# Ledger of designs, part 286: peptides against a protein of PDB entry 9IZ0

Target 1, 345 residues: chain A of PDB entry 9IZ0
Amino acid sequence: ITCLGSNGHTYKQLVKGGNDDLRQDAVMEQVFEQVNGFLRSYRKTSQRNLSMRTYKVIPLALKTGVIEWVQDTIPLGEYLDSAHKVYHPKEWSLSTCRKLIAEKQMEDLETRLKVYDLVCRHYRPVFRHFFLESYADPVQWFTTQTNYARSTAVASVLGHVLGLGDRHGQNILIDKTSGEVIHIDLGIAFEQGKKLPVPECVPFRLTRDVVDGMGITGVEGVFRRCMEFTLETLRREEDSLLSVLEVLRYDPLFSWLISPLRRMKKQKMQLENFNQPESGNITTDASRDPKIQRNNVSGESEAERAILKVRQKLSSTLSVEASVGELIRIAQDPSYLALMFCGWS

## One batch from the design tools (peptide; made by RFdiffusion4, then SolubleMPNN)

Design b2_p26_7_s3 (from b2_p26_7, 12 letters changed)
Fold by OpenDDE base, seed 1:
Structure b2_p26_7_s3 (fold): chain B 345 residues (1-345), chain A 26 residues (1-26)
Amino acid sequence: as target 1 above (345 residues)
Amino acid sequence: ELEEITERLRKLTREEFEKAEEEREK
């Protein structure tokens, strides 16, 4: 829908209906706005205009709401699939790569690493071309690539600290105007991504294409430094961040756990992306919902565990540089990326 | 040719920006 604002400007809005927990998104966006306050207050982050790019989420009812339509954006995965066909038309299709990884999902790590390496050799990075295609002016090109590296660094630290999951290429938008990343579909947080059928093993998305977008320096330029400054800011503001999360502990509508329905939906989407739709009516009689005894681990106990994990991730036991270095290493480790649904791009 | 020009432009723009960041850090 298009709405006229009180300021006379027209805003495109997405009315989202269905089972999507827009309240989780709205709460995470509020946490990001608080973190953006911390980033603005600290010299090292403020001078670089470091922020998590946010969007407005207005929950209207249970699982319904209005989302601000971010204009001039493209999903990272959509760009990468399109660009890969243009720049590497002789390489494997994304569907071929996905199929091969899926066929080996139950194999040992050594076999999965060999398959991941094989896929990587037949599906090369292309994300650098986004900036080259979009900006003819060298200053604009550099500014947007820098904004990308900066925003990706902030999102990577926040994504790790808050345990953001489901960071696939369709849940990461690229702003064509600024080069900034916009993370969407925030309903998998506090390491609940580890409970997916394909568990998330990386702290944030730092695939070869995500790195290729950073230009020649890859992770060793603006990205690493901006991760360090962001983590330094979050460590400084630990008590403030924990206080914000404690307010969420008492929100009875905030879910610290992935819903079984969302888990099943993600599982189906993962399986359907592997199977061409054979229109076989497998009426899986979903009537046998196994009474997974909700061990009523009180929502309070899960919130407390989540807050403890955030505190642990903000621990000053390692230097900022050492912590960021380890996060970057893990996020790029083939041994983890080979286990991911789409770790090659 | 286009890659080499692009890499050279990338290098120049990086050097200018690193200078502009260093000037903002002073």
Scores: peptide ipSAE 0.000, ipTM 0.315, DockQ to the pose 0.013; fails the geometry check
Fold by OpenDDE base, seed 3:
Structure b2_p26_7_s3 (fold): chain B 345 residues (1-345), chain A 26 residues (1-26)
Amino acid sequence: as target 1 above (345 residues)
Amino acid sequence: ELEEITERLRKLTREEFEKAEEEREK
């Protein structure tokens, strides 16, 4: 729908009806707006216009809401699949790469690393081309690539600290106008993504294509420095951030656990994306596994654990530079990327 | 559920990305 605002501007909005819980996304967007307040208040982050890109989510009722439509954006994974076919038409298809990784899921780390390396040699990065083809002016090219590296740095720190998971290329939008990243589908927070059948082992997405978009300096340029300034800001505002999360502990609308329906749907998507035959028995037994039912840790105990993990991630025991250096190292480590659903792009 | 939002957001965002290319080629 298109709505006329009281300011005379028209806004395109998506009205959603059905069974969808928008409350999780709305709450995470509110946390990001508070963090954006901290980033605007701190000189080192404010001077660089560092922010998490947000979109408006208005829950109207249980399972219904309105979402802002984000103009001039494309999913990262959609761009990468299309660009890879154009720039590397002799390399393997995305489906071939997915199949080979899937066939080796149960093998040892050494075998999985060999398959990951093989896939990487037959599927090269292309995300640099987004900036080269979208921006004819060198100043616009440099500005948008800088904005991409900045927004990716903020999203990477927040993704680690808040334990955002399921950050696949379809849940990351690229703004064509600014070069900034927009994270969507925020319903997996506080490390609940580690409970998926294919767990996220990295603190944030820093795959070869995510790095290729940063240009010739890769992670050692704008990206690293902006991660450091973002983490320095979050450490300074630790008590303010924890106070926001404590309010969410008592919010009856917020779920600290992945819903059984969302878990089942993510399980189906992971199986379908691997072209694995529906073994109809595994989808029914994973919902009936009495070990998964015994880990019905009260939502309160999961909230407490989540807040404790946020506090631990904000610890000043290591320097900002050492902490960011370790996060970048882990996020690029082939031993973790080889375990992911799509760690090669 | 979030996937239907996410998919509809993806569709709408793509449709405007494509329009912004067509306007740049004119």
Scores: peptide ipSAE 0.000, ipTM 0.247, DockQ to the pose 0.023; fails the geometry check
Fold by OpenDDE base, seed 4:
Structure b2_p26_7_s3 (fold): chain B 345 residues (1-345), chain A 26 residues (1-26)
Amino acid sequence: as target 1 above (345 residues)
Amino acid sequence: ELEEITERLRKLTREEFEKAEEEREK
């Protein structure tokens, strides 16, 4: 929809209806705005204009809201699929890669690594071309690539600390004007991505295409340094960040757990994306869901565990450099990426 | 050869970036 603001400006808005609770997105955007306050207050992050790019989410009702239509954006996955067809027309399609990974999903790690390597050899990175195509001026090219690396660094640290899940290429937008990343669909947080049918094993998305967009320095330039400054800021503001999360502990509208409905929806989307034939014999025999003892771990005890896990991620036991180095290593490790839904791009 | 060229280009791009950041921090 297009809304006319009280200021006389027209704003494009996405009305999201359906089963997704936008309240979780709205709460996470509020957490990001608080973190952006910390990033503005700390000299090393303020001088670099480090921020998590936010978007306006207005929850209107249960499972209905208005999302700001982020102008001049493209989903990373949409760009990559299109660019890969242009630059590598003789390589495998995204659907072929997905199928091969899915066919081996139940195999051992060694087999999955061999398939991941094979897919990687037949699906080369292309995201560098986004900057080369979009910015003819060298200063704009350099500025936008820098903004991309900076915004990706902030999003990677925050994504790790808050345990953001479901970071696939359709949930990451690229701003065509600034080169900044915009993370959307924030409904999987506090490591709930580990409860997905394909568990998330990486701290953030740092696939080959995400790295290719950083240019010739890859992770060893702007990205690493901006991760370090961001983590240093979050460690300084640990008590402030934890106090913000403690407010959410008492928010009856905030879900610390992935909803069964969202889990089932993501499961269906994963199966559809794998082109697995509907084995029509998912008899929803609702009778034999093993009583996973709902340990009535009160929603309070899940919030407490989530907050404790955030505190553990902000621990100063390792240097900022050592912590960032380990996060970058894990996020790029083929042994984790081979287990992911789409770890090759 | 290709690795050495790539490493030289990484070094140059890093030096240019550091210089451009230092010029923005002044």
Scores: peptide ipSAE 0.006, ipTM 0.322, DockQ to the pose 0.014
Fold by OpenDDE base, seed 2:
Structure b2_p26_7_s3 (fold): chain B 345 residues (1-345), chain A 26 residues (1-26)
Amino acid sequence: as target 1 above (345 residues)
Amino acid sequence: ELEEITERLRKLTREEFEKAEEEREK
């Protein structure tokens, strides 16, 4: 839809209708706006303009809402697939890489690591080219690459602390004007990504292409330092952040658990991304919901467990530098990335 | 539905990007 703003400007708006609870996204965006307040108040983060990029979500009903149009953006995964075909036309296709990882998903870790290494050798990083292609001026190039590294650092810390899941390249937008990342589809939070058919084992997305976009310094430049400043700010504002999450504990409409419907949809997405369109009418009767024992864990007990896990992630037991160092190590570890749906790019 | 909406979002985002590039090339 097109809306006329009170400022006389015309804005495009997306009306989402369907089985998606946009309220989960709206709540997470509200948490990000509060965190952006903390980042603006702290000198080390404010001086670097560190923020989580947000977008407006207005839920209209359980399955419908209006989303702010994020102009001048591209999904990271769409850019990477296109750029890989241009820069590495002799390497394997994304579909070939996905197929090989999928065919080995039930194999042992050693076999999965060998396949992951093989895929990595035949699908090289290209995301550095986004900045080189988009920005002819060296100052714009450096500024946008810096903004990318900064925004990725903030999103990585917040994604870890809040346990954001489903961080595939299609749920991460790149702003072509600023180079900043925008995270979308926020309805998998508080480590519920570990309950997906392919469990999420990394704290945030730090794949080879995500690192390649940071330029020659990779993670050891702006990214690491901005993660440190962001984590230092969140540790300082722990009580404020926990108080925001406690409001959600008493919101009867906030889901601390992944819905069975959302889990089934993500399972279908994973399966459909494996099937090339062979014209076979496989009516897979999705009617076998395995009776996952609904342990009557009250929504309150799940909320309490989630808040305790956030507090544990903000613990000052390790230095900020040691904590960030370990997060970066785990997020890049092939032993975790080889287990992911798309850990190579 | 989520996929359709997300894919519709991606499609619309791409169509608006292609238009913004066509407007910059003019």
Scores: peptide ipSAE 0.000, ipTM 0.256, DockQ to the pose 0.023

Design b2_p26_7_s4 (from b2_p26_7, 13 letters changed)
Fold by OpenDDE base, seed 4:
Structure b2_p26_7_s4 (fold): chain B 345 residues (1-345), chain A 26 residues (1-26)
Amino acid sequence: as target 1 above (345 residues)
Amino acid sequence: DLEEITEELRKRTREEFEEALERLEK
């Protein structure tokens, strides 16, 4: 839809209807705006204009709302699929890579590592080309690549701390003007990605293509330093951040748990992307209520556990540098990436 | 400790992967 603003400007907006709880997105965007306040208040982050890029979400109902149409963006995964076909036309298709990873998903870690390595050899990184194609001016190129590395660093720290899941290439937009990343579909948070059929094992997305976009230094330099400054800011503002999250504990519209419907939808999408023939005998016999052991972990107890995990991630037991170093290591570890739905790009 | 076992498993799996890569480059 196109809306006329009170300022006389027309804004494009996406009306999203369906099973996705836009309230989760709206709440997470509110948390990001508070964190952006902390980043603006702290000298080391403010001097670098570090922020989580946000978008406006207006929930109209529990599962419907209006999302700001982010103009001049492209999904990372859409760019990567198109660019890979252009720059590496003799390499494997994304569908071939997905199929091979899927066929081996039930195998041991050693077998999955071998398949991951094989896929990586036949699907090389291309995300560097986004900056080379889009920015002919060297100053714009350097600025946008720097903005990408900075925004990715902020999103990586926040994604880890808040336990953001479902960070696949379609849920990460690239702003074609600034080079900044925009994270969308925020309804898997507080480590609920670990409850997906393919568990998320990485703290944030730092795949080979995500690193390739950082340029010749990769994770070293701008990205690492901006992660460190972001984590330093969040540790300083721990009580403020926890206070924001405590407000969500009492929001009756906020779910600390992944909805069974969203879990099933993601499961179905994962299976469909694997081109596993529907063994037609998944009769969803709706009559067998799987005794999901409702471990009567009250929603309050899950909120409390989530907040405790956020506090633990903000612990000053390790230096900022050591903590960031470990996060970067884990996020790039083949032993984790090989277990992911799409860890190779 | 479960963390220690997990870290030892991670280290070992990485070493085995790096050794497997070195064997494939040779």
Scores: peptide ipSAE 0.016, ipTM 0.380, DockQ to the pose 0.035; fails the geometry check
Fold by OpenDDE base, seed 3:
Structure b2_p26_7_s4 (fold): chain B 345 residues (1-345), chain A 26 residues (1-26)
Amino acid sequence: as target 1 above (345 residues)
Amino acid sequence: DLEEITEELRKRTREEFEEALERLEK
């Protein structure tokens, strides 16, 4: 829909109806606006215009709301699939890579590493081409690539600290005007993504294509330095951030547990994306998996655990440089990327 | 197993590329 604002400007809005709880997304966007306040107040982050890109989410009812239509964006995964076909037409299709990873998902780590390496050799990074094809002016090219590395650094630190999971290529938008990343579908926070059938093992998405977009310096340029400044800001504002999260502990609209409906939808999307033939009556009654002991951990006990884990991630026991170095190492580790649904791109 | 899968995938990639070339020549 298009709405006329009281300021005389027209705004395009997406009305979402269905089973998606937009309250989780709205709460995470409010947390990001508070963090953006901290980033604006601190000299090292303010001088670089570091921010998490946000979008407006207005929940209207339990499962309906209005979302801001983010104009001039493309999903990262949509760009990468299209660009890979153009720049590497002799390499494997994305479906082929997914099939091979899925077929070997039950194998040992050594076999899965060999499969991951094989997929990586037949599916090369292409995300550098986004900047080269979109920006003919060298100053605009450099500016947008810098904005990409900066926004990815902020999103990576926040993704780790807040335990954002399921950051697949369809949940990351690229702004075609600024080169900045926009994270959408924020309903998996506080490490709830580790409870998915394919758990998120990395602290944030730092795949080969995510790195390829950073240009010749990769992670060792703007990205690392902006992660360090972002983490330094969050450590400085630890008490302020924890106070924001404590308000959410008592918010009856916020769920510290993944909703059964969202879990089922994510499970279904993970299975469909593997093109697994329906090999038998695996009753998709995700209600009956007896190994998910419903530890009826009260939502309060999960909230307390989540806040404690945020505090641990903000610990000053290691330097900012050492902490960022370890996060970058883990996020690029083939032993974790080989376990992911799509760790090669 | 991995070699057979790799060879099947190479064959499919070649077929997909040849079909893409035929679409560019029209």
Scores: peptide ipSAE 0.015, ipTM 0.443, DockQ to the pose 0.030
Fold by OpenDDE base, seed 5:
Structure b2_p26_7_s4 (fold): chain B 345 residues (1-345), chain A 26 residues (1-26)
Amino acid sequence: as target 1 above (345 residues)
Amino acid sequence: DLEEITEELRKRTREEFEEALERLEK
């Protein structure tokens, strides 16, 4: 829908209906705004204008809401698919890469690493071209690439700390004006991505294309330093951040667990990407009620466990530099990326 | 080390791929 604001500006809005819990998105955006307050309060982060880019989510009655349309954005995955066809027209299609990874999804790590390396050789990074083609002015190019590396660093630390899942290329928008990343569809948090049919094994998305967008320095320089400053800020504000999360523990409308419906929807989307339209009426006789062991782990026990994991991730047992170094290592490790649904791009 | 295993796997995968390309070009 398009709405006229009280300021006379026209805003496009997405009305989302159905079983998607927009309250979780709205709550996560509120947490991001609090974190942005912390980032503004500390000199090392404020001097760099470090922030998690947010968007407005207004939950309505039931499981419906209004989402702010982020203008001048493109999904990372949409850009990468288009750019890969332009810059590497002789390489494999994204569909071919997906097919090969999925055909081997049940194989051992060694076989999956081999297939991942093969896919990587036939699907090279292209995201550097976003900055080169969009910004003819060297100052704009440098500024936008720097903003990308900064925003990705903030999102990576915060995404790890909050255990954000489902960070695929369609859930990460690029602001074409600033170069900043905008994370959307925040309904998988607090390590619930590990409960997906394909478990998420990386702390955040740091694939080859995500790194290629950082320019010649890759992860070394702006990205690493901005991760360090972000983590330093979150460690200083640990009690404040945990207090914000404790308020959510008592919100009866906040779901600390992935809904069975959202899990099934993600499973269908993962499977439908394999079903080319073979015209077969597979009447999946839904009569096999798998006894979903309702492990009645009380929502309170999962909230407490989630908050405890956040505290553990903010622990000062390792230096900021050592912690960031290990996160960057794990996020780029082929042994984890080969296990992902789309770890090559 | 996991890095050494990964690099050895990359090497073997490269060799297997080069052999597969040579089989496709014949």
Scores: peptide ipSAE 0.024, ipTM 0.368, DockQ to the pose 0.032
Fold by OpenDDE base, seed 2:
Structure b2_p26_7_s4 (fold): chain B 345 residues (1-345), chain A 26 residues (1-26)
Amino acid sequence: as target 1 above (345 residues)
Amino acid sequence: DLEEITEELRKRTREEFEEALERLEK
């Protein structure tokens, strides 16, 4: 729909209906807006215009809302699939790579590492081409690649601290004008990604293609430094951030747990992406998972644990540089990426 | 069983990731 604002400007909006609870997205966007306040107040982050890109979400009902239309964007995964076919037409398809990883999901780490390495050799990074294709002017190219590295750094720190899950290539948009990343579908937060059928075992997405987009310096430049400045800002504003999260503890609209429906939807999508036959024993009764029932820690105890984990991630025990260094190491570690649903791209 | 498979994967990956996070907190 297109809405006319009180300022006389027209705003394009997406009306979303169906099975998606927009309340989680709206709350996470509010948290990002508060964090953007902290980033603007701190000299080291404000001088670099560091921000998490946000979009407006208005939940209207349990399954209906209005989302701001993010113009001039493309999903990272859509670009990568298309670009890989163009630049590497003799390499394996994304579906072939996914299938091989899935076929070996039950094997030991050594076997999974061998399969991951084999997939990586047959599915090479291409994301650098996004910037080379889109920007003929060298200044625009450098500016947009710099904006990408900055935006990815902010999103990586926030994604780790808030425990954002489900950061697949379709949930990360690239702004074609600025090069900035826009994270969407924010309903897996506070490490609930560990509860997925394929558990998330990296702090944020830092795959080979995510790094390839940073250009020649990779992680060793704008990205690392912007992660450091972002984490330094969040550590300084720990009490402010925790106060924002404590308000959510009492918000009846916010769920600290992954919804059974969302878990089942993700499970189904993973099985479909693996071409695994639906074993007819996917109990549609997500209420009957006896382990989910036993781990019905009250939503309050889950909120408390989530807030405690945010506080731990903001600990000053390690330097900012050491913490960022270790986060970057883990996020790129083949031993973790080989365990992921799509750790190679 | 897909549930047993999913739980073994979840347990292993959780343990490895928690150990990695504990190294970030020390």
Scores: peptide ipSAE 0.005, ipTM 0.268, DockQ to the pose 0.063

